# Peptides against a protein of PDB entry 5K2M, part 184

Target 1, 273 residues: chain A of PDB entry 5K2M
Amino acid sequence: MRIGITYTVLRREEMAIKERAGEFGEVVMLHEDDLLFPGNYDLDVVIIRNVSHFKALYTARLFESEGIPTVNSSRLIFEAGDKLFATLRLAGKVPVPEWKAALSEGGALRVPDSLGYPLVSKPVFGSWGRLLAKVNDRDSLEAVLEHRKWMKNPLYGIHYFQEFVEKPGRDIRSYVIGGEFVGAIYRYSNHWITNTARGGKAEPCSDPEVEELSVKAWEAFGEGALAIDIFESEKGLLVNEVNPNMEFKNAARVTGADMAGKLVEYAVEVAKT

## One batch from the design tools (peptide; made by RFdiffusion4, then SolubleMPNN)

Design b2_p27_2_s3 (from b2_p27_2, 13 letters changed)
Fold by OpenDDE base, seed 2:
Structure b2_p27_2_s3 (fold): chain B 273 residues (1-273), chain A 27 residues (1-27)
Amino acid sequence: as target 1 above (273 residues)
Amino acid sequence: DYFKEYEEELKKRAKEEAEKEKDEPLP
């Protein structure tokens, strides 16, 4: 068994994955600067840990073109890493926040007619709550749309909105790998954007409803390793988003779950199929 | 270019986190 690990930055998570992968076979660490395609890679599977969503997507697809399976697959990275495409998968299987998508400013200005206020404006790509805007009124909506016109990337012209969900000062992040629930945490924040990378506290979440919902959310995609963001709302649990390039350090520390081991075990399973 | 700056910021933050956490136990 030869296991590739692609990475941009050697974080503690990549070190943990490397260590666990070493128990199953030979490990080949592949920094982004070392990747050239087409190539002659002698690998049974590649674990994708590129920091960039797009670099992760293209790296996965390039290895797949050489007949090497990846964790996650390029299909999963593509569908789960786009907030709108992820919502399209999730909405058919699990409760999600009410949402609208518009392809023009004129379309976006009509979103409140369906969802009301407050809204959350999200870019379809991005992490750590970047360019999330709470849109409380018409003036705020117009300002967000005006600013989007000056953003150079065409993907900022895809207007994705959700209803604003009132949360109890926390959200839930769960982890499902190969269809198995691995663990979940509460992420506490006094800000409406909950993220542990912004100094939020994490605590273990042991809720059977979260476990069941997390597995169902994973089944909307049907493969890979996903972090799943869940809201506790007045309507019950809502799946907000998924991440195919999961950060798990805080969850592993807080829950004691072997996230790196479970990821490697799944990659070894994928290599054998 | 906001997208380029975004990608650079991601890398920068990941490096800063890795440096901050280098002496922590593996997860």
Scores: peptide ipSAE 0.341, ipTM 0.877, DockQ to the pose 0.711
Fold by OpenDDE base, seed 1:
Structure b2_p27_2_s3 (fold): chain B 273 residues (1-273), chain A 27 residues (1-27)
Amino acid sequence: as target 1 above (273 residues)
Amino acid sequence: DYFKEYEEELKKRAKEEAEKEKDEPLP
């Protein structure tokens, strides 16, 4: 078996994936600078670890066009990596924060009529809580909309809003690979944006309700490896978003779960189908 | 170009993080 691994930066995750993949066959490390298509790739499967969501998406689709399956698939990367498309999948299977989408400024100005204040404005793409805004009032909404008008990427014209969820100073990140729950962590923060990349502490989360909900959230997509972000709310557990290009070093360290191994095992399974 | 700057910042942060963690055990 020949396992490709595409990457932008050789992080701890990519090193762990490489090491575990070596137990199953030959490993071919493919830096972004080495990728040219169409190509003559002799690979049974490719693990996609590009840092850019869009580069990951296009890389996956390019390998698939050559008959090489990818983990994650371009379909999964596309649907899970867009916050709105992910919400559309999730909302049919699991509890999610109340949300609205608008395709114009005039539509966005009416979002509070349905959701009230405070709101959370999100871009449909992004990481580490970038361009998240807590919108407390009309003036703040107008400011966010005005700023988005000057953003060059047309995707900033897709206005995605959620209700503001009061959280107990933490959120949950779980990991589901091939439909198997692998582990979960609490991410602590004194800020309403809880993310370990912003200096939050991580602790193990052992909750059967989190495990069940995480599997159901994965089933909304039905394939691949997903990190799942869950809120503890007054309404119960809410699935906020998923990530098809997960960072897992902190979760692996804290839980002791073999996330790299589980990812490789799933990729090997995909290669055999 | 905010999108280009965003991707460049993603790469930069990933590199900076990888450099900080180079001596940590593999997960």
Scores: peptide ipSAE 0.250, ipTM 0.835, DockQ to the pose 0.727
Fold by OpenDDE base, seed 3:
Structure b2_p27_2_s3 (fold): chain B 273 residues (1-273), chain A 27 residues (1-27)
Amino acid sequence: as target 1 above (273 residues)
Amino acid sequence: DYFKEYEEELKKRAKEEAEKEKDEPLP
């Protein structure tokens, strides 16, 4: 078994994945600077750990074009890494926050007629709560739409909105790998954006309802390793988003779950299919 | 270019975080 690991930065997760992969076979570390295609890669599977969503997507697709399977697949990265495409998968299987998509400013201005205020404006791509806006009124909506016109990437013209969900000062992040629930954490924040990369405390989450919902959310995609973001709302648990390029060091530390081992085990299974 | 700056910032943050955590146990 020869296991490739693509990476942009050697983080704690990539170090753990490398160590665990060494128990199953030969490990080949591939920095982004080493990736040239077409290439003669002698690998049975590649674990994708590129920091950029787009670099991860293209890296996966390039290895797949040479007959080498990837974890995650380019299909999963594409569908799960786009907030709108992920919502389309999730909405058919699990409770999600109410949402609207518009393809024009004129369409976007009618979103409050259905969702009311406050809303959350989200780019379809991006991480760490970047360019998230809480939109409380019409003037704020017009301002967000005006600013989007000056953004260079045409994907900013895809207007994705969600209802504002009032949360109890935390959210839940769960992890599902190959259809198995691995663990979950609470992420605490004094801000409505609960990303741990902004200094939030993490605590273990042991809730059978979270476990069941997380597995159902993974089943909406049907493959790979996903981090799942869940809101505790007055309507019950809501699946907000998924991440096909998960950070897990905080969750592994807090829960004691062998997330790196589970990811490698799944990659070895994928290599054998 | 906003997209280039975004990717550079992601890489920078990942490096800074990796440096802070280098002496911590592996997960």
Scores: peptide ipSAE 0.230, ipTM 0.827, DockQ to the pose 0.693
Fold by OpenDDE base, seed 5:
Structure b2_p27_2_s3 (fold): chain B 273 residues (1-273), chain A 27 residues (1-27)
Amino acid sequence: as target 1 above (273 residues)
Amino acid sequence: DYFKEYEEELKKRAKEEAEKEKDEPLP
């Protein structure tokens, strides 16, 4: 078994994955700068850990073009790594926050007619709650739309909105790998954005409803390793988003779950199929 | 280039986090 690991930065997760992969076979660390295609890669599977969503997506697709399976697959990275595409998958299987998408400013200005205020404006791509805006009124909506006109990336012209969900000062991050629930954490924050990368505290979450919902959310995609963000709302649990390039260091530390091992085990399984 | 700036920021953040955590036990 020869296991590739693509990476941009050697983080705690990539170090843990490397160590665990060494128990199953030969490990080939592939820095983003070392990748050239087409190539003659002698690998049975590649674990994709590129920091950039787009670099991860293209790297996965390039290995797949050479007959080498990837974890995650380019399909999964594409569908799960875009907030709108992920919502489209999730909405068919699990409860999600109410959402609207608009392809123009004129469309975006009509979003409150259906969702009301407050809204959350999200870019379709991005991490750590970057460029999330709580939109409380019409003036704030106009301001967000005006600012987006000056952004150079055309993907900012895709206007994705959710209802604002009142949360109990926390959210849930769960992990499902190969359809198996691995663990979950609460992420605490005094801010409406609860991401631990912004200084939130993590605590173990042991809730059978979270486990069941997390597996169902994974089943909306049907493959790979996903981190799943769940909100506790007055309407019950809502799946907010998924991440196909999950950070798990905090969750592994807090839960004691062998997330790196589970990821490697799944990659080895994928290599054998 | 917006993509470059975004990728550079992601890389920077990832490096800063990795540097802070380098001496911590592996999960």
Scores: peptide ipSAE 0.281, ipTM 0.851, DockQ to the pose 0.779; fails the geometry check

Design b2_p27_2_s4 (from b2_p27_2, 13 letters changed)
Fold by OpenDDE base, seed 5:
Structure b2_p27_2_s4 (fold): chain B 273 residues (1-273), chain A 27 residues (1-27)
Amino acid sequence: as target 1 above (273 residues)
Amino acid sequence: DYFKEYEEELKKEAEKEAEAEKDEPLP
C-alpha cells in the first residue's frame, strides 16, 4: 500500500500521521509545492492535511480526478468546511444554534427580526474564531455590514448569523473518524470564543450524550474524519460546527486517544474500497 | 488581497506552532 500525505506545514499532527502510516505501507510526503496536476501519482489513498480550506478542497478533487481516493474527500471538505453548508447538513440530524443566512445587506438587517439580539456574525469560511463578531444591537450590525462591503472576497457578501449561545466558560470538541467516536475534550476560556489555539485549557470529556451526539453529527455527512464543536446550552447540547481538517494534538495529549492511528486506519479502509 | 493575506497568516501561524512544538512528544 502507498499512502500519500499532502501538507502545507509539517505540524505535530502530520508527523504523527506519517509515523502511523509507515506501519501500513510506503508513505509519500507531498508538500503543497510538490503538487502538479495532471500527474502520474502511484498512490492507493491520500490523506489531505493542507492548511488552506480551498487548497485542501482542490487538492482532494485533483487526486480524485486521477482515481485516487482521499481522506477527507473533496465532497466532505466542501460541505463540512463551509459553516453554512455544514449547518445545512447538521440541522437535519442534530440540534444546532438558531441561524439565518442573508445574501444582501437589506436581508441581513432583517435577521434580528427573527433571531433577536445578541447575534454572532460568522464568515462562511475561516478558523480560530477569526472575523467572528458578537452583535449586540442595530448600530453594531450596521458597522459589521459596512466593514464587510470593503472586504474584497465575494464570500464575505454571504451573511451568516447565529444566535448567541451562553456557554459555561467552555465548549466541547469531539472527534469522529469513519463513524467511530475517538474522543472528546472540554476547551476552557473566559472569552465567548473558546479555542485551544487561542490559549484555552483542554480537559478530557467523558459524556455518553456527547458521544451519541457526535456520531449523529458525523452521520449528517456520512464519511471521513471530523472534529465536532458542541456547545453546552440551556437548551441542551448544540452542534455549532465541524472541521474536516482537524487539529488533534491537544485532544490526543489530553485524552491519550490514538487520533493519528485512527485516521490512518480509516484511510487504509478507504483505499481498499 | 484579503484572502491571500488570510491564507498567508494561517500558514505563518501554523509554522509558528510547528516551530514551538517541534521538540514535544508526538500525539
Scores: peptide ipSAE 0.310, ipTM 0.860, DockQ to the pose 0.782
Fold by OpenDDE base, seed 3:
Structure b2_p27_2_s4 (fold): chain B 273 residues (1-273), chain A 27 residues (1-27)
Amino acid sequence: as target 1 above (273 residues)
Amino acid sequence: DYFKEYEEELKKEAEKEAEAEKDEPLP
């Protein structure tokens, strides 16, 4: 067994994945600067750990073109890494926040007629709560739309909105790998945008409803390793988004779950199919 | 270019986290 690991930065997750992969076979660390295609890669599977969503997507597709399977697949990275495409998968299987998409400014201005205020404006791509806006009124909506006109990437012209969900000062992040629930954490924040990378406290989440919902959310995609973001709302649990480039160092530390081992085990299974 | 700057910021944030955590146990 020869296991490739593509990476941009050697983080705690990539170090843990490398160590666990060494128990199953030969490990080939591939920095993104070393990747050139077409190539002659002698690998049974590649674990994709590029920081950029688009670099991860293209890296996965390039290895697949050489007949080498990837974890995650380019299909999963594409569908799960886009907030709108992820919502389309999730909405068919699990409760999600109410949402609207518009393809024009004139369409976007009618979103409050259906969802009311406050709204959350999200770009379809990007991580760490970047360019999230709480839209409380018409003036704020017009300002967000005006700013989007001056953004160079055409994907900023895809207007994605959710209802604003009141959260109990926390959210839930769960992890599902190959259809198995691995663990979950509460992420505490004093801000409406919850992100552990900004110094939020993490605590173990042991809730059977979270476990069941997380597996159902993974089944909307049907493959790979996903981090799943869940809100505790007055309507019950809502699946907000998924991440195909999961960060798990805090969750592994807090829960004691062998997330790196589970990811490697799944990659070895994928290599054998 | 905003997109290039965004990817460079992601890399720099990941590098800072990796440096801050280098002496911590592996998960």
Scores: peptide ipSAE 0.284, ipTM 0.848, DockQ to the pose 0.711
Fold by OpenDDE base, seed 1:
Structure b2_p27_2_s4 (fold): chain B 273 residues (1-273), chain A 27 residues (1-27)
Amino acid sequence: as target 1 above (273 residues)
Amino acid sequence: DYFKEYEEELKKEAEKEAEAEKDEPLP
């Protein structure tokens, strides 16, 4: 068994994955600077740990073109890493926040007619709560749309909105790998954007409803390793988004779950199929 | 290019996190 690991930065997660992968076979660390295609790589599977969503997506697809399976697959990275595409998968299987997509400014201006205010404006791509805007009124909506016109990436012209969900000062992040629930955490924040990368407190989440919902959310995609962001709302649990390139250091530390081990075990299973 | 700058910032943030956490136990 030869296991590739692609990475941009050697984080604690990549070190843990490398160590655990060494128990199953030979490990080949592949920094982004080492990647050239076609490359005739002698690998049974590649674990994708690139920081950039797009680099991860293209790296996965490039290995797949050489007949090497990846964890996650390019399909999963593509569908789960785009907030709108992820919503399209999730909405048929699990409760999600009410959402609306518009392909023009004129369409976006009509979103409040369906969802009301306050809204959350999201880019379809991006991480760490970047470019999330709470839109309380028409003036704020017009301002967000005006700023989007001057953004160079055409994907900013895809206007994705959610209802604003009132949260109890926290959200939930769960982890599902190969259809198995691995663990979950509460992420505490005094800000409406909850993110552990911004210094939020994390605590273990042991809730059977979270576990069941997390597995159902994973089943909407049907493969791979996903972090799942869940909101506690007055309507019950809502699946907000998924991440196909999960950070798990804080969750592993807080829960004691062997997330790196579970990821490697799944990659080894994928290599054998 | 805002998008290039965004990806470069993501990399820099990941580098800062890795440096800050280098002495922490592996997860």
Scores: peptide ipSAE 0.325, ipTM 0.870, DockQ to the pose 0.729
Fold by OpenDDE base, seed 2:
Structure b2_p27_2_s4 (fold): chain B 273 residues (1-273), chain A 27 residues (1-27)
Amino acid sequence: as target 1 above (273 residues)
Amino acid sequence: DYFKEYEEELKKEAEKEAEAEKDEPLP
């Protein structure tokens, strides 16, 4: 068994994955600078840990083109890593926040007619709560849309909005790998954007309803390793988004779950199929 | 804590890369 691990930055997660992968076979660390295609790589499976969503997506697809399976697959990265495409999968399986998408400024200006205010403007790509805007009124909506016109990436012209969900000063991040629930944490924040990367406290979440919902959210995609962001709302639990390039160092520390081991075990299973 | 500072730096670098990619036009 030869296990590739692609990475941009050797983070704590990549170090843990490398260590655990060494128990199952030979580990080949592949920095982005080392990747050239076609490359005729001698690997049974590749664990994709590129920081960039797009680099991860293309790296996965390039290995798949050489007949090497990836965790996550390019299909999963594509569908789960785009907030709008992820919503399209999730909405048929689990409760999600109410949402609208518009393909023009004129369309986006009509979003409040359906969802009201306050809204959350999201880019379809990106992490760590970047370019999230709470839109409380018409003036704020116009300002967000005006600023989007000057953003260079054409994906900023895809206008994705959710209803603003009032949260109890926290959200939930769960982890499902190969259809198995691995663990969950509460992420505390005094800000409406909850992210442990911004210095939020994490605590274990042991809730059977969270476990069941997390597995159902994973089943909307049907493969791979996902982090799942869940809101506690007045309407019950809502699946906000998923992440196919999960950060798990805080969750592993807090829960004691062997997330790196579970990811490697799943990659070994994928290599055998 | 040196490890915490290193994790924060790695995060800032990963954040900086993700920010740089936003300014790159899709090919």
Scores: peptide ipSAE 0.092, ipTM 0.664, DockQ to the pose 0.067

Design b2_p27_3_s1 (from b2_p27_3, 9 letters changed)
Fold by OpenDDE base, seed 4:
Structure b2_p27_3_s1 (fold): chain B 273 residues (1-273), chain A 27 residues (1-27)
Amino acid sequence: as target 1 above (273 residues)
Amino acid sequence: MEEEKRRLEEMRRELEEEEREREEAEK
């Protein structure tokens, strides 16, 4: 068994994955600078840990073109890493926040007619709450739309909106790998954007409803390793988004779950298929 | 109040380091 691990930065997650992968076979660490295609890679599976969503997507697709399976697959990275495409999958299986998509400014200006205010404007791509805007009124909506016109990437012209969900000063992040629930945490934040990177306290979440909902959310995609962001709302639990490039250092520390081991075990299973 | 401020400042430093590592990774 030869296990590739692609990476941009050697984080705690990549170190843990490397260590656990060494128990199953030979480990080949592949920095982004080492990746040239087409290549002659002698690998049974590749664990994709590139930081950039697009670099991860293209790296996965390039290995797949050489007949090497990846964790996650390019299909999963594509569908789960786009907030709109992820919502389309999730909405058919689990409760999600109310949402609208518009493909023009004139369409976007009509979104409040359906969802009301306040709204959350999200780019379809990007991580860590970048370019999230709470839109409280018409003037704020017009400002967000005006700023989007001056952004160079045409994907900023895809207007994705959610209802603003009132949260109890926390959200839930769960982890499902190969259809198995691995663990969940509460992420505490005084800001409406909950992110553990903002130094929010993390606590273990032991809730059977969260476990069931997390597995159902994973089943909407049907493969790979996903982090799942869940909101506690007055309407009950809502699946907000999924992440195919999961960070798990805080969740592993808080829960004691062997998330790196579970990821490697799944990659080894994928390699044998 | 002082412990909460200190925790917020440590969190801000960890964020700035993670943001720097990300900006270096996105170049």
Scores: peptide ipSAE 0.018, ipTM 0.513, DockQ to the pose 0.030
Fold by OpenDDE base, seed 2:
Structure b2_p27_3_s1 (fold): chain B 273 residues (1-273), chain A 27 residues (1-27)
Amino acid sequence: as target 1 above (273 residues)
Amino acid sequence: MEEEKRRLEEMRRELEEEEREREEAEK
């Protein structure tokens, strides 16, 4: 078994994946600077850990073109890594926050007629809560739309909105790998954007409803390793988004779950299929 | 005092890692 690991930065996650992969086979670390295609790589599977969503997507597709399976697959990275496409998958299987998409400013200006205020404006791509805006009124909506016109990436012209969900000062991040629930954490934050990297407290989440919902959310995609963001709302649990390029250092530390080992085990299973 | 200092140092390291990851994702 020859296991490739692609990466941009050697984080705690990539270190843990490398260490655990060494128990299952030969490990080939592939920095982005080492990647040239076509490359005739002698690998049974590649674990994709590129930081950039687009670099991860293209890297996965390039290995797949050489007949090498990837974890995650380019299909999963594409479907789960776009917030709108992920919502389209999730909405058919699990409760999600109410959402609207618009393809023009004139369309976006009508979103409050359906969802009311406050809204959350999201880019369809990007991580760490970047360019999330709480839109409380018409003036704020117009400002967000005006700023997006001057953004260089045309994908900022895709207007994705959710209802604002009042959270109990925390959210839930769960992890499902190969259809198995691996663990979950509460992420505490005094800000409406919950991010553990911003100094939020993490605690173990042991809730059977979270486990069941997390597996159902994974089943909307039907493959790979996903981090799942869940909100506790007055309407019950809502699946906010999924991440096919999961960070798990805090979750592994807090839960004691062998998330890196589970990811490698799944990659070894994928290599055998 | 020592536990709080350790917690602040851990938070600082996590922030520095996140900033570095953001800078690499923007290139």
Scores: peptide ipSAE 0.020, ipTM 0.537, DockQ to the pose 0.034
Fold by OpenDDE base, seed 5:
Structure b2_p27_3_s1 (fold): chain B 273 residues (1-273), chain A 27 residues (1-27)
Amino acid sequence: as target 1 above (273 residues)
Amino acid sequence: MEEEKRRLEEMRRELEEEEREREEAEK
């Protein structure tokens, strides 16, 4: 068994994955600078840990073109890593926040007619709550749309909105790998954006409803390793988004779950199929 | 309380560094 690991930065997650992969076979670390295609890679599977969504997507697709399976697959990275495409998958299987998409400013200005205020404006790509805006009124909506016109990436012209969900000062991050629930945490924040990156407390989440919902959310995609963001709302549990490039250092520490081991075990399973 | 606050501040600094590295890698 020869296991590739692609990476941009050697984080604690990549170190843990490398260590656990060494128990199953030979490990080949591949920095982004090492990646040239077409290539003659002698690998049974590649674990994709590129930081950029697009670099991860293209890296996965390039290895797949050489007949080498990847974890995650380019299909999963594509569908789960885009907030709108992920919503389209999730909405057919699990409760999600109410959402609207518009392809023009004129379309976006009509979103409040159906969702009301307050709204959340999201880019379809990006992490850590970047470019999230709470839109409380018409003036704020016009300001967000005006700023988007000056952004260079054409994907900022895809207007994705959700209802604003009132949360109990926390959200839930769960992890499902190969269809197995691995663990979940509460992420506490005094801000409406619950992100541990801004210094939120993490605590173990042991809730059978979260476990069941997390597995159902994973089944909407049907493969790979996903982190799942769940909101506690007055309407019950809502699946907000999924992440195919999951960070798990904090969750592994808090839960004691061997997320790196589970990811490697799944990659070894994929290599055998 | 002080040790827990210190651990949270250390975790915050590590995560803010990981976020900056991610933002640089996504540009």
Scores: peptide ipSAE 0.020, ipTM 0.542, DockQ to the pose 0.034
Fold by OpenDDE base, seed 1:
Structure b2_p27_3_s1 (fold): chain B 273 residues (1-273), chain A 27 residues (1-27)
Amino acid sequence: as target 1 above (273 residues)
Amino acid sequence: MEEEKRRLEEMRRELEEEEREREEAEK
């Protein structure tokens, strides 16, 4: 078996994936500079670890066009990596924060009539809480919409909003790979945007309700490896978003779960189907 | 003190890695 691993930066995750993949076969590390298509890749499966959502998506689709399966698939990367498309999948299966989408500024200005204030403005793409805005009033909404007009990417013209969820100074990140719950962490933050990379503490989360909800959230997509972001709200657990290109260094460290191994095992299963 | 310093150094490294990953995601 020949396992490709595409990457932009050799992170702890990619190192761990490489190490575990070596137990199953020959490992071919493919930096973005090595990726030229069409190519004659002799690979049974490719693990997609490109940092850019779009590079990951296109890389997956390009390998698939050559008959090489990918983890994650281009379909999963596309659907899970877009916050709106992910919400559309999730909302039919699990509790999600109340949301609205608008395709124009005039539509976006009516979102508070349904969601009220405060609300959260999100781009449909992007990571690390980039371009998230807590919108407390009309003036703030108008400012966010004005700024979006000057954004270069036309996808910033897709206006996605959620209700603001009051969280207990933390959120939950869980991991589901091939339909198996692998682990979860609490991410603590003094800011309404919870990210461990912003100075947050991570702690193990051992909650059967989180496990059940995480699996149900994964089942909304039905394939691949997902990180799942869950809020603890006054309404109970809410699935906020999923990530098809998950970071897991903190979660693996804190939980002791072999997330890299589980990802490789799943990739090996995909290669055999 | 030493454990706290180690945690701060680890957090700093994680931040630097995240910043680099963000920069690469924008290319």
Scores: peptide ipSAE 0.020, ipTM 0.534, DockQ to the pose 0.035

